# Designs tried in a protein design run: peptides against a protein of PDB entry 7PB4. Part 79

Target 1, 105 residues: chain A of PDB entry 7PB4
Amino acid sequence: KMLNIKEYKEKLLSTLGEFLEDHFPLPDRSVKKKKKNIQESSVNLITLHEMLEILINRLFDVPHDPYVKISDSFWPPYVELLLRNGIALRHPEDPTRIRLEAFHQ
Target 2, 218 residues: chain B of PDB entry 7PB4
Amino acid sequence: DALQMAVGYFEKGPIKASQNKDKTLEKHLKTVENVAWKNGLASEEIDILLNIALSGKFGNAVNTRILKCMIPATVISEDSVVKAVSWLCVGKCSGSTKVLFYRWLVAMFDFIDRKEQINLLYGFFFASLQDDALCPYVCHLLYLLTKKENVKPFRVRKLLDLQAKMGMQPHLQALLSLYKFFAPALISVSLPVRKKIYFKNSENLWKTALLAVKQRNR

## One batch from the design tools (peptide)

Design b1_p23_2_s4 (made by RFdiffusion4, then SolubleMPNN; from b1_p23_2, 14 letters changed)
Fold by OpenDDE base, seed 5:
Structure b1_p23_2_s4 (fold): chain B 105 residues (1-105), chain C 218 residues (1-218), chain A 23 residues (1-23)
Amino acid sequence: as target 1 above (105 residues)
Amino acid sequence: as target 2 above (218 residues)
Amino acid sequence: VSEADKQTLRLMVEELVILEAEL
């Protein structure tokens, strides 16, 4: 039984990864480098997949404080997507923190 | 069903019923209150009763009691909330009823089935920030609703003007901090780094009921 | 992004959370 759950989880993660790549890709960084010295602080934006992994891990690793601090690596449209669709919740006292919805509770 | 009879009375019952002596009104109101606090109300019952509470069909005391028992069994329809907001525009409800409605809306926010139409009402809610009695609760609602697309230069100016007028209110600072998060280029003012955002605890009126709803829906 | 895709995303995440809770 436990082995079957792990295998199913791995399959679901793979399917989710493919789905996210197809339907929720990061915006192409190809917008023309107009030369102005905007120090592109090369904030490496993470994928929606990586963001969800962080949120899921935090939910189970620290169930008493399941909130993740929004970093500069979090693409704002992804944060809004998760909040808008009831996948994540904003911390009631800190707008810079979000948690995954506890669907198992 | 006793609840159906009570809801039917409020829907079809006498216009401008005097509160003080109507034993029938009190009986039906107690029936609604008892069911709402024990089990919650169905979405259809909330739709009917919420509209009645804001329509001005009954007196302020009755409307207040009805609004206080708008506790869902499962979900609240977004359409019911949109209709309720439309009644706020008609202005037949008291200032205290408006405050109570915004408190209710914040407390019940997670139980509303959809948010698409409510998000379209963002501008209406934002305009209500000018009311000193509503401002704390409207800030909390906007904190829940605000998206990057809502953060506009004119709204930033209005919030800063309100802060200049009212002082550094915790609820305004909470909303401004969120605005700065979405659009840092629009807010040049250094906001004090508050570790905690404090909204007035709107949920306190329904705390026990909300706990019961969450337990039933698990 | 379609509304269908958003719903699918929610369902997939929900299922993943449920599965994780069973492990």
Scores: peptide ipSAE 0.655, ipTM 0.597, DockQ to the pose 0.306
Fold by OpenDDE base, seed 4:
Structure b1_p23_2_s4 (fold): chain B 105 residues (1-105), chain C 218 residues (1-218), chain A 23 residues (1-23)
Amino acid sequence: as target 1 above (105 residues)
Amino acid sequence: as target 2 above (218 residues)
Amino acid sequence: VSEADKQTLRLMVEELVILEAEL
């Protein structure tokens, strides 16, 4: 049973990765057009896959404080996407912290 | 069952001919209260009773008691919340009922099945910030609802103006901090880095009931 | 992004969380 669950999890992670690449890619850095107000912060944005991995790991590693601090590597539209679709929740006392929804509880 | 009879009484209203209207009302209200606190209410029961509580069909005392027992067994329908907000616009409920509704909405926020239509009501909730009695609870609700698309220059100005009038309230600072997070270019003012946001604990009325609901749904 | 894609994303994440809890 456990082996089957692990295999299924790995398959689902792979499928999710492909799905995210196809439907939720990071914006192409290439269009350098001069619109002034995009703060060219040289911050490496992480993928939505990496963001979800961080959130899932935190949910299970620290169940009593499952919140992750939003870093500059978190693309704001991804944060908003997760919050809007009931995948993540904002910390009630700290707007810079989010958690994954505890779907298993 | 006793609950269906109670809900039906509130929905259909008191039959005119009953001499013991007040005793019957109290009996049905106690039935709803007992079931709600023990087991929670079904989404359909909440839909009916929430509308009744805000419609002005009954007196303020009855409406307050009904609203206090709007505890879900599982989920609250977004449609029920939208309908409830529509009753707030009609203005038949008391100011105390409005405050209680916003407290309820904040406390039950995670139990609402969808948020898409509620998010469309953002402008309505934001307009309610001007009511001093509602402002703390509306700020908390907006803190939960606010998306980047909601952060507009005119809303920033209104929040800053409100802060200038009311002072640096913790609930306003919480909302402004969130606005600055989504749109840092719109808020040039240095906000004090409060590590902890303190909203009035609106959840206290339902905290025990909500814990029980979460335990039953595990 | 379509509404369908957002719903699919939620379902996939939900399933992953459930699976992780069984592990």
Scores: peptide ipSAE 0.652, ipTM 0.608, DockQ to the pose 0.306
Fold by OpenDDE base, seed 1:
Structure b1_p23_2_s4 (fold): chain B 105 residues (1-105), chain C 218 residues (1-218), chain A 23 residues (1-23)
Amino acid sequence: as target 1 above (105 residues)
Amino acid sequence: as target 2 above (218 residues)
Amino acid sequence: VSEADKQTLRLMVEELVILEAEL
């Protein structure tokens, strides 16, 4: 029974990865280099898949504080996507922290 | 034979050079339709065609026609259903195709060879209850799949919340009644004793074909 | 992104969380 759940989980994760690549890709870095000297700190944005993985892991690894701090690597539209669709919740006192919805609870 | 050529066409896709791609497509669709409704399809043919119908390889009209022809000669492989559900997750099929798939799955449920892997997909199906278009058919599917181990407190809460939102729908009541049967302590609400469970008759699309399959397999 | 895709995403994540809780 547990083996089947693990196999299904792996399959679902793979399917989710493919789904996210197809439907929720990161924007092409074609930000036209307009000339202004702003040190565009080339913040490496993480994929939505990686973001979800972090949120899921935090939910189960630290159930008493399941919140993740929003870093510069979090693409703002992804954060909004998760919050607006009831996948994630913002911390009531700290708007820079989000958690995954506890769907199992 | 003509069926093998038709299945091969859908599997390999249209060869680039044919000027009359639409006529060729229609010819092969009609071949599949004719065989499926007269004799049913082999499990291998269903495996291939079901995957194609849900992959988004063809347009919605073609996918709909293929799905309507997924009539077994004998059995449907559970693996084919699991693959099909994986395509639902990828979302390359239309909402109407998803509805048709769930209707098909309910209608063909008895012809699926095994249920062990499908039962592992219980949570996925349960999550799909939130889709208003799918909800009636998913309730019917869950009614067929639900075991005592699936009846958990969080699922009871979700069903009650859904009932509060959508009202006392017959399909939700049927599922809740089953949940109460397995876990009476989790459902304090008095459910009306419905002697007849009323699900939408998803089988109507295949009623004649299913009767023919049952007659051939006696 | 379609509303259908957003809904699909939610459902997939919900299922993953439920599966993790069973593991």
Scores: peptide ipSAE 0.655, ipTM 0.460, DockQ to the pose 0.431
Fold by OpenDDE base, seed 3:
Structure b1_p23_2_s4 (fold): chain B 105 residues (1-105), chain C 218 residues (1-218), chain A 23 residues (1-23)
Amino acid sequence: as target 1 above (105 residues)
Amino acid sequence: as target 2 above (218 residues)
Amino acid sequence: VSEADKQTLRLMVEELVILEAEL
C-alpha cells in the first residue's frame, strides 16, 4: 500500500508539473517595460510548481505553523490564484503569510 | 421528520388555526436549534432559514435565534449568502441582526462552497464600513475577501478617512495592512508594524459547533 | 486560464495533500 501511494504521488507530481507548465507558465520577461514603477527587482520568480512544493512541504514539516512568508519570488498572480481558488489561505494576523489548505484535515 | 416540519413552519408561516401559536413557534425553534447544534443543517435548510431570519418575517428575538442556529452540516451555499445580503439592503432586519449576520458570515466563511459571487458583493460590504456597529466585522470579512483587484484608490481614501474619524482601530489597521500589501504605492502612510492583527473573535458564538462540524467532516 | 484549469489545479493539489498525509 505505501509503495503504491508513493508511486501514485510521484506520478501525480509529474502530471502536476506538466499541467502547470502548460496552463500556468510564468509570464515571459519580454513584455515591454512600460514605465510603471514595478520595481524591476531582478528577483527570480519561482514557478507555480515550486511555490506549491514549498507550501506542501511547510504544511507537513511544520504543521503547527504551516504558513510561508510571501517573498518577492512569489509572483503575485500565483498567490492570488491560490487564494482565490481555495488552495491557499492567508494568515489571519499576517497578510504576508499564506498556507496551503489542509485538505487532509 | 421533525426538522422538516419545523423548517416548513418557518417557511409557510404560522397556520392561523393554531390557538397556541407561540408554543408551536417555540417547539419548532427548539427543534431547529437541537438539530443544528448536534448535527448541523443541510445547505437547503440553511438557505430557507437564513432567508427567513433576515426577511423580517418574524420578530427580532426569533430571527436572532434562527441565525445563531445557521450551523452547516457540511457546506453553506454561496447563493444563500447572496440572498441574505439582499435582505440587508431591504432593511427589514434589526441592527443587531445585521451585526450577528456579519459575525456569522465571518465565522462560517470557510464553509461557504464558493466565493465568486460573494466577491462581487465586495462593494456592498465596503459601503457597510460606515456603520460603526458593523465596521469591526465588515473589516474582518473584507480582510478575507480582498483581492488585489479590489484595492482601489477611492477605497484607500475611504479607509483612511474612516481611520481619521474612528482612530487607529485594530480591525481597520488589519485591512489597511492588507491593502498596503497589495498596493504599497496607494498607501503612503506608515502603518505601525503590528505583528498581530486582532479581529473581534466572531467565532466565539459558534466555537463548539464549528469544532464539531470539522470533526464530522474528517 | 480557464475555470476548468483552476478546478483541475485545486483537485490535483487536494489529492497531493491527501496522499502526503497517508505517507
Scores: peptide ipSAE 0.653, ipTM 0.580, DockQ to the pose 0.307

## One batch from the design tools (peptide)

Design b1_p24_1 (made by RFdiffusion4)
Fold by OpenDDE base, seed 2:
Structure b1_p24_1 (fold): chain B 105 residues (1-105), chain C 218 residues (1-218), chain A 24 residues (1-24)
Amino acid sequence: as target 1 above (105 residues)
Amino acid sequence: as target 2 above (218 residues)
Amino acid sequence: AEEAEKLLYQKVQELVVVEAEMRE
């Protein structure tokens, strides 16, 4: 039973990864390192896959506080995508925090 | 340089001490407007000012005026457009600003240096078709961006559903005709053969400016 | 919502359910 579920999860993750690359790819910020001192914090944007992984892990690892703080690595279109579709919810008191929807509940 | 001072004001924000904040803002805004309409703006100036206009840093009236003067001297950086789309998704700009942005994006499309990263945003633009105010302009943008690889069965269904809801809109028919060209098997519906695809080109706020840009780059 | 967005919802939902089953 457990082995089959693990293999199934791996298949789901693989198919999700391919799906996300096809439909929701990150724009390659050619961070041309123009040397000028504007600390545009070249915050590396994470993939939607990585964002979902963070949200899923937080949902299960900390079920009493399943909210993740939106970092500068979270690409705003992805945050909007998740919120718009009800995949994620914004914290009622802190708009900087989001949680994954508890689909298993 | 007066333009550099104006751009720097918008980038850094108002210095706290000036009692005449509104007069200073208006002075700098007029400087940007004057240079943009006469000469166009450098790609770097557009990068800064476009992000400011969409970030919600200033009020809607100021943002609208900034966006209206995003006229290139030569080219617009694709990166500026990608950043702008990111700001649209943050939701700090008004609905009118979003409409104006899509109008601007269509008007300035030929002046964008590259399209590769913009094409990756295809799905995000397509999602905006559901907004009735954006739909005509988004259809025009998608008409410019659509490649064969973008024409998927689910997008065809969505366009047909929109047509059922909104009726036979010329902009939607134009996009559907392009979809049928790339994937005729996905669209069994007979589309009226329109010899001329007419998007609402009549309301190009930048018509005179675009003519001037094309003359300078010849 | 774009069908891709609906499909994203379904894929994430399925993944969350499977993750829950793995942790029981």
Scores: peptide ipSAE 0.563, ipTM 0.773, DockQ to the pose 0.284
Fold by OpenDDE base, seed 1:
Structure b1_p24_1 (fold): chain B 105 residues (1-105), chain C 218 residues (1-218), chain A 24 residues (1-24)
Amino acid sequence: as target 1 above (105 residues)
Amino acid sequence: as target 2 above (218 residues)
Amino acid sequence: AEEAEKLLYQKVQELVVVEAEMRE
């Protein structure tokens, strides 16, 4: 049973990855390192896949505080996408924190 | 330079100590407006000011005035547009600012240096079709962006559902016509052959400025 | 977008359920 579930999870992750690349690709910020002093924090944006992994892991690893702080690596369109579809919820008191919906509950 | 001082004011924000903050703001805003309408703005100035207009750093009245004068001298950086779309998703700008941005994006579309990253945002623009205020302008934008690979069965269904809800809108019909051109098998419905595609003339706000830009770049 | 967004919801839901089953 556990091996079959693991293989099924891997298949779901692979299928999700392909789906996310097709429908929700991250735009390549060509950070041209031009020297000008604008501290544009060259924060590398993470993929939607990576964002979902972080949220899923937090939901299960820390069930009493399942919220993740929105970092500069979180692309705002992805955050909005998850929130507007009810995939994620904003913390009621801290708008900088989001959690994954507990679909298993 | 007066323009550099004005841009620097918006970028750095008002220094606390100025007794006449509103007069200083208005002075710098008028400087930007005057240069933008006469000569256009450099891509770097557009990048800075567009980001400011959508970040929620200033009030809606100021943001709308800044956005209205986002007129390029030559080109707009695609990166500026991608950054702007990111700010729209943060929700710190008003609905009127969102509408104005999409109107601006359509009007300035030909002046954007490249389209590769904007094309990757296709799905996000398509999601904005559900907003009744944005729908006409988003349809126009999608009409400019749509490639064969974007025409998927689920998007066809959504456009047909939207048509069922809103009726046969000219902008929606134009987009559906383009979809039928790329994927005739996905759209069995006979679309009326309109000889002319009519979008709301988003360009009207910038018509004179756009003519001046085209004349300078000839 | 809405169907893709609906599909995203469904895929994430399924993945969360499977993750729960694996931890159980």
Scores: peptide ipSAE 0.603, ipTM 0.639, DockQ to the pose 0.282; fails the geometry check
Fold by OpenDDE base, seed 3:
Structure b1_p24_1 (fold): chain B 105 residues (1-105), chain C 218 residues (1-218), chain A 24 residues (1-24)
Amino acid sequence: as target 1 above (105 residues)
Amino acid sequence: as target 2 above (218 residues)
Amino acid sequence: AEEAEKLLYQKVQELVVVEAEMRE
């Protein structure tokens, strides 16, 4: 049973990854490559996949405080995408924190 | 035509072999400027050039000049604005470029064909209120974008906190008044009834150009 | 756009449910 669930999760993650690359890509894919010379604080934006992974992990690892602080690596359009679709919720008192919706509850 | 050559130059970038890169750049930039101010630019030309201006492909001086001539002939595509906002998130543009972009966005707001996707970026714009240099222009933009569904308790708190920090700024009061209109129960504070909402419209860099666009489209 | 956003919701929901089942 556990092995089958793990394989199923891996399949879902793979399918989600492909889906996100097709429908919700980062606007500048090129930012990762030219890391070398410019000391400017290149805010390394994470993918929507990475953002969701962080949110899911936080939901289950810290269920009493399932909120993630919005960092500069969070692309604001992704944050708004998750919020407007009810995938994520903003903390009622701290607008810098978001949680994943507890779909399993 | 000369404009297509100029746009193509900015899109493709300088060909390595040209010794006169700066002269060629200046020639093409002047071509874009001249057409933009005389006739306006097509939506496709704005899409290309706006992306270039915010991508960091060229220096800040060039980017500033390109942004200043992002004058539509008819309409600006919403997609161009969304792409532009995405570049602001990458942080490759200067603070002055960000200010200029928000000024441009406010000035050109009525010429943007659709607002649906821009409205979805509400939270991004709202977050930019914390930047003292952007705050006046962001307040104006938010005043144009705000719907009832955007007026949430946490945003009210943030605006009141900003007011406590910055004082009773006219642009902030205008936005708060709109928030109070949509959600009076969330704003217990008495706002001074200012009969006229004054955003600093006086220094619109595009005022003359926009008048010309409106005259051509009548 | 709206269809893709609905699919995103469904995919995330399914992933959360599977994650919950893995942790029981």
Scores: peptide ipSAE 0.610, ipTM 0.516, DockQ to the pose 0.282
Fold by OpenDDE base, seed 4:
Structure b1_p24_1 (fold): chain B 105 residues (1-105), chain C 218 residues (1-218), chain A 24 residues (1-24)
Amino acid sequence: as target 1 above (105 residues)
Amino acid sequence: as target 2 above (218 residues)
Amino acid sequence: AEEAEKLLYQKVQELVVVEAEMRE
């Protein structure tokens, strides 16, 4: 049972990765150059996959405080995408913190 | 079912021939209140009763009591909320009922099944910021609803003008901080970093009921 | 765009459920 669930999780992660690359890729570095004239922040943006991994891990590792602080590595359109679709929730008292929706509860 | 009889009474209205209209009304209202606080109401029951509470069909006291017991068993339909907002525009409900509705909407926000149509009403909610009685609760609602696409230059100006008029209110500061997060270029003003966002009456009238709903749905 | 966002929701939901089952 556990082995089958692990294999299934790996398949889901792989399929999700491919899906995110196809539909929600990070903007090309060339587009970053045009915005760099306004925001010099050399901060490396993480993928939506990495962002979801952080949020999922926090949800399960710290269920009493499942909120993640939004860093400069979080691409604002991804944050908005997750919030818009109800995948993530904003902290009621701190707009810089978001949590994953507890779909298992 | 006693609840179905009560909902049907509010929907169809009082039968003209009943000599004891007030006793019948009170009986049905207590039935709705008891079920709502104990078990919650079905989405269909909320759809009917919420519209009645805002339509002006009954007096303000009755409407207030109905609205206070709009506690879901599971979910609230977005369509019910959209219809309710339409009644607010007609203006047949009291100012106190409007305040209570916004408090209810904030309290029940997580139990609304979808937010897509509610997000389209953003402009309507934003316009209600001009009402001093509604402003704290509307700011809280907008804090929950605001997307980057809603943060427009004209809305930023209106919020800053409102801040100039009302001072640095905690609820307004919370909304402005969110606006600055989405559109930092539109808000050049340094906002004080508040460690805690405070909305007035964060302990809503439904706290105990909502805890009970969450426990039943586990 | 709307279809992709719906599919994203479903994929994340499924992943969270599977993660919960693995931690039980």
Scores: peptide ipSAE 0.610, ipTM 0.468, DockQ to the pose 0.299

